# Designs tried in a protein design run: peptides against a protein of PDB entry 6O8C. Part 159

Target 1, 262 residues: chain A of PDB entry 6O8C
Amino acid sequence: VGLRYEKISLPKIHPRYDLDGDASMAKAVTGVVCYACRTASTLLLYQELMRKGVRWLVELVKDDYNETVHKKTEVVITLDFCIRNIEKTVKVYEKLMKVNLEAAELGEISDIHTKLLRLSSSQGTIESSLQDISSRLSPGGLLADTWAHQEGTHPRDRNVEKLQVLLNCITEIYYQFKKDKAERRLAYNEEQIHKFDKQKLYYHATKAMSHFSEECVRKYEAFKDKSEEWMRKMLHLRKQLLSLTNQCFDIEEEVSKYQDYT

## One batch from the design tools (peptide; made by RFdiffusion4, then SolubleMPNN)

Design b2_p24_1_s1 (from b2_p24_1, 11 letters changed)
Fold by OpenDDE base, seed 4:
Structure b2_p24_1_s1 (fold): chain B 262 residues (1-262), chain A 24 residues (1-24)
Amino acid sequence: as target 1 above (262 residues)
Amino acid sequence: SEEREREEKEWEKEFEEFLKKVES
């Protein structure tokens, strides 16, 4: 989920010298660039917050992973112990069968052994999945958060400040154009200054819009897209870890049913 | 961990403040 912002464009700038029109145009330009400044700031803030969220989520998932690994290890130990005990029991019963004991008990124990081996095989699958997750979380893995530091805009880019400088220049010209409008007619020298300022206004405005579009909006959109993709992957991984943990609990529960035979 | 929980709460707080700022 990203921030919604309005697509903005500069108003048409007429080449004609018109004090009323120029003042109106300058006002509109000021508004647009002002919006760009505020939007850039908002987009930057959003990204910074998201970076914090990314760091948090990484640590959360790492913790989940460690817990899952711990649980897996615990279950493996328990299961292996149970299997060893059952195997010993099977051997004892096999010896006893040679001494004319009932075969029914041996059959039951053998069935339990088979079930435990199946559970052990399942643990192997869990281990493989955990190894895969570990590789994905490792440095340089598919779920590395390096993108969060690379993509998007950063405070060090000084984009908002750069836009603000341009906005200040534009605003000054706008205020002058308001004064010019109030004069209704300018002397020749003042008229020439007005025309020159109009060119400056256009230059600053164009530069601001270009900077906003290319250095703020575009990079933000890239960050947003990457963030969404990464977040989905991380959430999926977290769910996978939870599933693996639950599988371990399920195996542990099943093993507990056979502990009376060990 | 407690540290993680604290970080989460801080992030959530900042995010909420951000939303309020954007909506204002």
Scores: peptide ipSAE 0.024, ipTM 0.550, DockQ to the pose 0.009
Fold by OpenDDE base, seed 1:
Structure b2_p24_1_s1 (fold): chain B 262 residues (1-262), chain A 24 residues (1-24)
Amino acid sequence: as target 1 above (262 residues)
Amino acid sequence: SEEREREEKEWEKEFEEFLKKVES
């Protein structure tokens, strides 16, 4: 997972005045910075898509949570009803027992009552687990998605645009260097301009690469790492919710076995 | 625009594949 890109670096810029070499160097620099622009755009796109995915996943997990809570509530109602009915039956049989009747039946029903109470206790554990999950999903919780807005690069950063501006400057110099190369020899004044432009090119290129590295790549990598970690945790949480749901179903099934006595 | 849309779809696919992998 994640965008793969080629590691790029600026070519070596020789200080020596060389029209052919400078043109070639400028071409290479232009290519590198151009790649940086495209890569920055792609990295941004990836992050934006991931942010959408994060939001989607949050909603999905919230839905799972709500479903689990609903199921738990349903089981609690059923279980409580069953317990109440069994308790009434127990009382009746206890009265009969005082008259020396129905001893065996009372024992059986009492055992069922005990089992139901145990199941009720299990529901308490499920409730506690759900509360824990809720706290983790809540704003400020461990699984909050605030990182998605903080980490990485955003369109508002205008990184691509900034790089493009630098690329334009570099490209302009490159084209001039192509012309200079074609002249084979420059007059003194033009030579001086060429030298100054070479310095400018270096400045722009360095600025572009530093910006790309620090403001695009580094932040992207941080975002990617954070997103992967967060997603793993969220998926694990979904599994936990599923487990809790299954526990509710198991309890419901067991309760159903005793409904004949209620 | 079309190229961008293609790239978006590809990344979405990668995202889904990643989720599937992690979920397994």
Scores: peptide ipSAE 0.020, ipTM 0.516, DockQ to the pose 0.011
Fold by OpenDDE base, seed 2:
Structure b2_p24_1_s1 (fold): chain B 262 residues (1-262), chain A 24 residues (1-24)
Amino acid sequence: as target 1 above (262 residues)
Amino acid sequence: SEEREREEKEWEKEFEEFLKKVES
């Protein structure tokens, strides 16, 4: 999961003054930093898309939660109604037992009442589970999406732009080194400028690579890992909600068997 | 909105693909 990128490194920069070698080195550095810029942009885009996905999934799970709560509520109402009716029936038969000896029927109704009470107790566990899920989904809960806004890289960090500035500086030096190479030899002053530019190139390249590694790649990897962990938890939560819904359906089906006695 | 529905469908596909990768 996530975007794949190649590990990049700067070429060796030799201290020796060599117009051909310096041009070649500068070309290679330009290529590496250019790749870093493009990669940083791609990594940023991925994270932004993932943040949208996170928001989408949160809403989806909230909908699942609400649906489960709705079903649970329906079952509770039906079950409570059935229990009340059975209790009324029990009272009637208790009176009749004294007069008409309806003991067998009373026993059957009492057994149904006991079964319904057991089903009612199971609804309590479902309620507790739903409350737990609600807590986890709530702001500040264990499944909050605040991490998506905190982790990783953001457009406001201006990482791509910062790298692009460095790339521009490096590219300019590279083009100058191409010209220097074409001249075959430089005057003293031009040679000194070339040497200074080479130092600048080293500085910019090192800064670019450090920024790319520490501020782009590292943070991206942290974001990716966090997102994967969070996604797994959310998937599990959805499965849990489905399980709770199915339990409600099972209870409803069982209650329907006793409706003839109410 | 239709746009939202389209986006949701796209993300649903991405999510399913993600799940397949995670479970593999």
Scores: peptide ipSAE 0.022, ipTM 0.538, DockQ to the pose 0.008
Fold by OpenDDE base, seed 3:
Structure b2_p24_1_s1 (fold): chain B 262 residues (1-262), chain A 24 residues (1-24)
Amino acid sequence: as target 1 above (262 residues)
Amino acid sequence: SEEREREEKEWEKEFEEFLKKVES
């Protein structure tokens, strides 16, 4: 997953004055910086889409959490009701035992009571797990999405625009070098201008490549790594929620078997 | 584990499909 891009580097710039060589070099530099600009734009777009996806996933997981909490609450109510009824029944049978009733029925009801209490204890574990999940999803929690707003590149950084400005400067010099090449030879004054422009070209190109590497690629890679880690954790969280939901259903089913005694 | 890797790949596929929808 992620965007694949080619590693780019600037061609070697020779200090020698050569109209043909300088035009060719300028063309190559223009191509490289153009690629960097396009790549930076693509990387930015990818990150923006990922941020939208992150927000979507957070909402999805929150919905899953709320559903699980709701189901847990339902089961707790049902279970508590059953426990209360069984306890009343136990008390009645204990009174009847004083009047020579067989102990076998009381034993069965007592066993059911014990089973229900075990199920109730399991609910406590589920509650603790849900609280842990809630804390992880909360603002400032371990699975908060604040990183998505901090890591990577953003439109407000104007990296693409900055690269485009440099590309425009480079392109202008390239076109001038094409004209210079067509002249075959330049007057002294024009030659000095050409040499000066070559230095400018080098400066702009170096600045563009540094900006691309440090402010675009590096930050993108950091964002990508962070996002992948976060996504794995979120997937695991969803699985945990599903497991808790299933446990609630299992408890509910077990409780339903004893409702005839309540 | 291989199972976890498979699940991750499936999820990634779903997420990529989602991204395509968001892009449109």
Scores: peptide ipSAE 0.020, ipTM 0.525, DockQ to the pose 0.008; fails the geometry check

Design b2_p24_1_s2 (from b2_p24_1, 8 letters changed)
Fold by OpenDDE base, seed 2:
Structure b2_p24_1_s2 (fold): chain B 262 residues (1-262), chain A 24 residues (1-24)
Amino acid sequence: as target 1 above (262 residues)
Amino acid sequence: EEEREKEEKEWEEEFEKFIEEVEK
């Protein structure tokens, strides 16, 4: 789960003035920082897509919840109606029993009544479960999606743009070092400029790598970990809802068997 | 040698100024 990326590091920078070595080093640095820019973009995109997915899943689960509640309500109404009718029937047969009629049927109806009451009790458990689910999905609940907005990197952070600026500076120095290499020997002033640019290169590169590691990678990993945990919980919740729905259907089916006695 | 040391020091100072400007 998640995007895999390669761990990148800056090449060793030698302090000694060396036109060939400096050009090679600068090229390598440019490559590394370029990779960082692209990777940062990819990581950002992944997170944005995941945020959309999270929102979608929340709505989906809410819909599932509402459907389950609706089904439960229908079953409760049907069950209560059936219970009331059976109770009336029991009373009638009790009266008939006083005159020694229909004793066997009374026993059967009484057993049905007992079964229906048990089913009614199970509805209470379903209700409690639904309430628990509702609380978990509510704002501030255990399955709230607030983390998705807080964790990770965002477009507003402009991390990619910041890295791109640094990359541009590094690239410019690299091209200059390539020219310097071609000259084989620099005049004193040009040599000093080269040395200064090498320091700038090091600074920009270090800044880029630090920014990439701390503001892009680290935050991404935190987001990824939280998303995985949250997703597992949400999927489990959805399975619970499905189970509750199935229980409602089972109860409805059972009740339908007894409707002929009412 | 003294002139070289002076020039190196001047470059270090310029670099520090550059860093300060970039960090702003």
Scores: peptide ipSAE 0.023, ipTM 0.540, DockQ to the pose 0.125; fails the geometry check
Fold by OpenDDE base, seed 3:
Structure b2_p24_1_s2 (fold): chain B 262 residues (1-262), chain A 24 residues (1-24)
Amino acid sequence: as target 1 above (262 residues)
Amino acid sequence: EEEREKEEKEWEEEFEKFIEEVEK
């Protein structure tokens, strides 16, 4: 998962004045920095898309949470109602037992009451789990998406634009070196200009590669790692919510079996 | 040779000025 990119490095720049060699070197440098620009753009786009995906997933999980809470609330109301009715029935049978009625019916109702109370206790566990999930999803929680805004590269950083400016400078020097090569021999003043431009090219190229590595690649990798970790946790949380929902349905089904006694 | 060394120093100074301008 993630974008694959090739590791790039600058060619060796020889200090010797050589019109053919310098033109070839400049061409190679232009190619490398061009690749860096394109790669930086692609990495930025990927991160922006992932940020949108993160926001979408957060909303989806919040919806799942709300649905689970709603279902839990319905089950609690139904269960409480059944418990109250069974308790009333138990009281009636206890009074009847004083008048020599069969103890067997009271035993069955008492057993149902005990089962309902156990189901009610499980609701407390579900509530605690939901509270934990809510805390994790809340602003500042462990599953907050704040990292998506902080980590990685952003359009506002203008990394691609900065690299493009450097690429333009390098490209201009390359074209001049191509012309110089065509002349085969330069006058002394032109030779000095060529040497000076070679130094400029080296400076721009080094700056571009440093910026690419430190401000684009490194930050992207950090973002990627964080996003993968966060995504795994979010998916696990969704599964947990589904489990809680299923538990609520199971309890509701069990309670429905006892409604005939209420 | 002395003239060449002088010219090389002048170019080095110009390059340093260029770096300063690019870093702004």
Scores: peptide ipSAE 0.025, ipTM 0.561, DockQ to the pose 0.119; fails the geometry check
Fold by OpenDDE base, seed 4:
Structure b2_p24_1_s2 (fold): chain B 262 residues (1-262), chain A 24 residues (1-24)
Amino acid sequence: as target 1 above (262 residues)
Amino acid sequence: EEEREKEEKEWEEEFEKFIEEVEK
């Protein structure tokens, strides 16, 4: 899962003045930093897409949650109605018992009443579970998606643009070194400029690689790890919701068996 | 290894294209 990228490193920069070597080195550096720019862009895009996916999944899970809550509510209403009816029936049979009628039937109805009360108690447990899930999904909860806005790299960071600026500087020096190479020999002043530009190249390259590693790659990896963890937890939560829904259906089915006694 | 070589080649091609674009 995630984008694969190669670990890049700068070529060795030799301090010795060598027009051919310096041009080759500059070309290689340009290539490495160019790769860093493209990679940074790709990593950014991936994260942006993942953020969209995270938002989508949150909405999906919220819908699942709402459906479960709705079903639970329906079952509670049905169950309460059934309990009330059974209680009325119990009262009628108790009156009949005073005249020595239907003793065996009263026992059966009382047992049904007890079972219904147990089912009602189980609804309390389901409610508590739903509340827990709601708390986890709520802002500040363990499954909040706030991390998606905090972790990783963002377009507003302008990392790609910053790297591009450095790449432009490096590329300019590379082109100059290419020209210098073509001259085969430089005058003293031009040689000194070449040496200074080589130092600038090193500076820009080092800055680019540092920025890429610390601000792009590192943050991306953190985002990736966080996203994977969060996704696993969300999938587990969906399974929990499904379980709760099934429990509601089971209770509804059991209640339906006793409707004839009401 | 073959995949890496392919990726390196693709990268080199893209780099060359980049250089060509910058030179224009």
Scores: peptide ipSAE 0.009, ipTM 0.500, DockQ to the pose 0.021
Fold by OpenDDE base, seed 5:
Structure b2_p24_1_s2 (fold): chain B 262 residues (1-262), chain A 24 residues (1-24)
Amino acid sequence: as target 1 above (262 residues)
Amino acid sequence: EEEREKEEKEWEEEFEKFIEEVEK
């Protein structure tokens, strides 16, 4: 789902010298850029938390995988043992059949043997699936978490700090404009300074908004999209692992039914 | 209206000059 944020836009800046209007505009700009700073911080925090979550989930899934592999291995051992025993029994009965008419029992044992071989074949499919999962989880695999380190914004980028610097500059100009407004009329030189500061304010504001949009929002959205995609795949993989585990249990249960005949 | 357009153009020109100076 990700974090929701409001689309931010700078207020219209009029070129006209108007002490009241300029003060109001500067106040609005300050508010917008302040919101950008806070939003950038929140977006960064979200990404950092998600990175932690990703790492956690990877480890969890790896544990699930190992557990499934372990279970599969146990079942294979049990199944192979059962197959070997039933094959010995079949051989004994085949020898007996040459001497005595015990055809019915031999038929039943042979059927069990056939069923066990089918189960063994299914284990091959499980093995291939586990290998595929292992490949996907391996470094460079489709479910590698390298994207979490590459995508998005990072504390080292210092985006929030950069925005804060610009906000400070804007805020200073705003306070000056508030003072200018209180004077009602400025001397020529002061008026020129005011006009110049207005240009500076616009520059800083534009720079802040560009930085926010390009370096914070865009990268966050890319991270979010990648995270969602990856998460869906990971959840599907976990479901697949669970299915494989259940298949192993089912096979084990079925094999247990035949152990009485061996 | 014409005076407003002139003032806007002058402001834009001054702003561009300012940006150029800041980028240097």
Scores: peptide ipSAE 0.025, ipTM 0.513, DockQ to the pose 0.192

Design b2_p24_1_s3 (from b2_p24_1, 9 letters changed)
Fold by OpenDDE base, seed 5:
Order: sequence, then C-alpha cells, then structure tokens
Structure b2_p24_1_s3 (fold): chain B 262 residues (1-262), chain A 24 residues (1-24)
Amino acid sequence: as target 1 above (262 residues)
Amino acid sequence: EEEREREEEEWEKEFEEFIKKVES
C-alpha cells in the first residue's frame, strides 16, 4: 500500500486589489506549496526505499531459486540411481523366472520400478517450471526490476529542490504582502508593484502545482502501481518455488522408502 | 470603481496570456 496524500489545490486568487485579502491569499498559497514540497519529499523517499526493497527481494528470490535447483538436482541424481538399481534387480528376477524359480517378489519390484519412473517423469515438469521461473527472473524477463529504475521520481530529478525554489519566491512575496497589509494604504507606485508581485505569486504557485502534479504525483502513482503489480507477481513466484521445493522433498521421501529394496 | 474592475479584468487576461506563453 502506497503513501496516502491529500489532493491539494490552490486557493482561488481574486483579481481585486485588496491588501487584506491578498495577504491572506498569499499565506494560503504558501501553505499549499509548502505541503507540496513536503509531500514530494516524502514520495521520493518512499520510492527510494521501495527500490531498495525491490533489489533485496530479487536477490532473495534468486537465492531461493538456486536452492530449489540444487535440491532438484540432488533428487534427480538419487532417483536415477535408484531406478538403475531397481532395473538391475528386475533383470535378475526375470532370469530367475525363466528357470522356474520362485519370484514372488518380482511383482512388487516391478511396481516399484513403475512408481519410480512416474516420479522421474514428474521431474521433467519441475524442470520445466524452474526454467520458466528462470526466464521470468532473467534480464528482460517479466519479473525484471528495470521498471524500478525507470518509473517514478529520482533524486537526480531535483523535483523537491525546484519546488523549494518556487516556495521561496512565494514566501518572499507573502512577507511583502504582510507588510503591505500593515501599511493599510499604498502609494500608486507601491500599489503597482503589489499588483505585479501578485501576478508573480500566481505564476510561481501555478508552476509549483503543475510541477508537483505532473512530475511528482503522477510519476509516483505510476511507480506505485507498477510496484504493487510486480510485488504480487514476485510473491506468487516465490510460492511457486516453495511448491517445487516441497515436491522435491516429497519425491525424495518416497524414493527413500524404496532404497531398502536396492 | 467600475473602471478599476475593468483594468483588473484586463490585467488578469494579460496575465493568463503571459502564463500560456511561458508554459509553451
């Protein structure tokens, strides 16, 4: 679950020259953009942490895969050895039957052989599944983590710094408007400067909010969505690996029951 | 007062146009 943030919007900016209203508006704008800066920083941090988590999980799953492959290999070796031994035994009993010797155990040994062959066939399915998993984890596979580097926002984008610059400009104007309010009435030239600064404030605020929305929030949400999807797939894959491991253990256990006959 | 409101509206339009130019 990604970070929850509140949808923020700029307050309505009235075109009317009003020293009290303009100061209040500027204060509100400053607050909104300040929130945007903090939120952008938080979103960036979250993404960076998630990237670390993704890398960690990839390595973990790769280790799990290697362990499963190793276990599978051991089982294959054991199973093949057991099959070869049982086949030798079957041949001996078949020869005994040809000379009319009692071979009451031949049926049991033959059944064991059949069971072992079935187990061997199941190993093919396990191998195929492991190959599929390997392909998915490989570079360019469906579970590649390349998206984590491509999607979202990065420190190098300097989004927080850019927003902070705009916030500083806005804050400066706000402080001036606070002073203007205290004057109660401005001279004509000062009034014109105030109006001009109000335009600048609006420009900076709009730029900040657009940047926040387009370069921070949108990209974050895209990253979040991809991360959630990828995480679900990785967890499922891990469950598959566990299942394959368990199958290998089950086969090994079953083979161990027949080793007494070899 | 009416003249002041007109000037403010014109200013707002000019500003919007300016923003559009800067964003382009």
Scores: peptide ipSAE 0.025, ipTM 0.507, DockQ to the pose 0.244; fails the geometry check
Fold by OpenDDE base, seed 4:
Structure b2_p24_1_s3 (fold): chain B 262 residues (1-262), chain A 24 residues (1-24)
Amino acid sequence: as target 1 above (262 residues)
Amino acid sequence: EEEREREEEEWEKEFEEFIKKVES
């Protein structure tokens, strides 16, 4: 998952004064830096979309969590009610035992009571698991989405704009070199200006490519890696929530079997 | 001089191909 981009490099710049070669070189440099600008923009857009997706997924998982908590709470209420009713029944049968009645039935009811208490204890484990999940999703937790705001490139970085400025400078020099080529021969002063512009071109191009590599590509790759890791963890978390939900349903179903004894 | 012109032409062709590739 991720945008595929081609690794680009600047063409070789020959130090020799050559109007035709310099124009061609300048054209190529312009193309490379233009590609860098477009790529930087695309990478930025991708990251912004991913950040939206991350926020959406966080909300989805929070909803799943809340639903699980709600279900757990319902089961606890039902279970507690059932336990209280069984305890009342046990007391009645204990009184009957004093007159030598219903000994076998008392044993059955007591077994049910024991099973219900075991189910109640399992709810404690579910609660602990939910608390763990909550802590992981909370601010500062292991699954916090703060990384999405820190990692990668952001519109506020103005990377595309910075590259565009450099591209504009490069393009201007390219157009001048195109004119110089058309002249076929330059006067001494114009030749010196051409040589200086070639140095400027190299400077701008190098700066653009360094900026692209270090501030756009590298940060994008870091963001991509972090996002993939985070997504895997979130998927696992959702599976855990589903498991807890299923446990609650299983307990509810088992409790329903004993409602006739209340 | 002829050799330099040939090298320049080859370089120009390589650059044009590179630009076409980047623009595609």
Scores: peptide ipSAE 0.017, ipTM 0.430, DockQ to the pose 0.050
Fold by OpenDDE base, seed 3:
Structure b2_p24_1_s3 (fold): chain B 262 residues (1-262), chain A 24 residues (1-24)
Amino acid sequence: as target 1 above (262 residues)
Amino acid sequence: EEEREREEEEWEKEFEEFIKKVES
C-alpha cells in the first residue's frame, strides 16, 4: 500500500517586523521543515527496503522458472521414450496384420500413438511459453529490475542531508528570534539583522520545501507506482509458471497410463 | 521615513548577494 504522509505547507510569512510574530513564524517553519526531513528519511528507507524485496522476488521467480523447466524436460524425455516404444509396437502389429491377426489391437495401439503425439504437441506450446517467460526475465526484458536502480530516491542523492543542512540554518535563526523576542526591543542594528535573518529563513525554507517536493516526494511516488505495477506483473508470471508446471504433471500422469503398452 | 527606505534598499541588495553566494 505504501507510506502515508501528510501534506505540508509553509506558514505565511508577514513582512512586518514583529518580534513575537517572527518567533512564532520561525517556530512553525522549523516544525514544517523538520517534518520534511523525517518524512524524506522514511520515504528513502521504504524505497531501499522495496529494492531488496524486488531482488528477492526476482530470484524467487527465477527459481520457479528453473523448476518448471526441469519438470518439462523430464516429461519430454518420458513422452519421447513412450512414443518410440509405441511406434515399434505399431510396426510389429502391421507385420502381423499381413498374417490375418486381429485388426482391433492395432487400432487401439494406433489410437494411443495419436494421443501421445497430441501430448507432444502440447509440450511445444509449453516450451514456447517458457521461452517467453525467459525473455521477459532477461536483463533487457520487460520484467527486468533495472528500473528499481533508476527510479526513486537513493542514499547517494543525499537528499536527507541537504534538507538537514537547511533545517540547521532555519533552527539557528529560530533560536535567535526566540532570544530577540525575550529582549522585547532591539537596537536599530539588531533590528536590521533580524529583518535580514527573516529573509534568510524564508529562502532556506522555500528551498527545503521545493527540494522535498521535487526530489523526494515526486520521485518516491513514481517509484511506488512503478514498483506496484512491476510486482503485479511478477506475481502474474509466477502464476503462469505454476500453471505450466501443473500442465507438465497432467501430461506425465496421462503418459503413465500408456506405459503398460510400451 | 526616507532614511528608513534607503536602509531597506541596502538590506535588499545585501540579501540578493547572500542568495547568490548560497546558490553557488
Scores: peptide ipSAE 0.025, ipTM 0.560, DockQ to the pose 0.171; fails the geometry check
Fold by OpenDDE base, seed 2:
Structure b2_p24_1_s3 (fold): chain B 262 residues (1-262), chain A 24 residues (1-24)
Amino acid sequence: as target 1 above (262 residues)
Amino acid sequence: EEEREREEEEWEKEFEEFIKKVES
């Protein structure tokens, strides 16, 4: 979910000398470029906040990963201990059968052993899944956050400041055109200055709009798209971790039922 | 009036050249 902004365009600039028209045009241009400055600032702020959010989410998922690994390790230890004890019990009962002692529980114990081995196999799958997750979160992995530092706009680009400089130039010309309009008629030299300033205004305005569209909006949109994709993948990964954790708890519960036979 | 138009055309040309220089 990104910030919405209005599509802005420059008003038509007529080449004809017209004090009233030029003042009106300059006012409109000033408004448009002012909006661009504010929007650029907002887009930058959004990206900076998102970068903070990305870092936060990475740390959160790493914590989840570590907790899952810890739980998995505990279950493996418990399961292995249970398997070893059951195997010892099986050997004892087999020995008893050799001396013609009826071992009514041998079949049940053997079945438990088989079930425990299946659970142990599932732990192998969990381990493989955790390794995959670790690789994805590692530096250079598919879920690395390097894109967040590369994509989009940054404060160091000084886009807002650059636009503000252009806005200041445009605003100055606008105020002069307002004065020119009030004079109703300009002397020849003043008229030439006015025409020159009009060309400057056009130049600054075009530069501002190009900079805004190409260096602010376009890069922002690219950042937004990448952030959304990355976020979806990270949230999915977090769900996978939760699933793995739950599987560990389920295995632990099953093992606890068989501990009574050891 | 014709002289004025010529001056304006010359000025526009100079300005375009200036812009090209700045963009280079």
Scores: peptide ipSAE 0.025, ipTM 0.513, DockQ to the pose 0.182; fails the geometry check

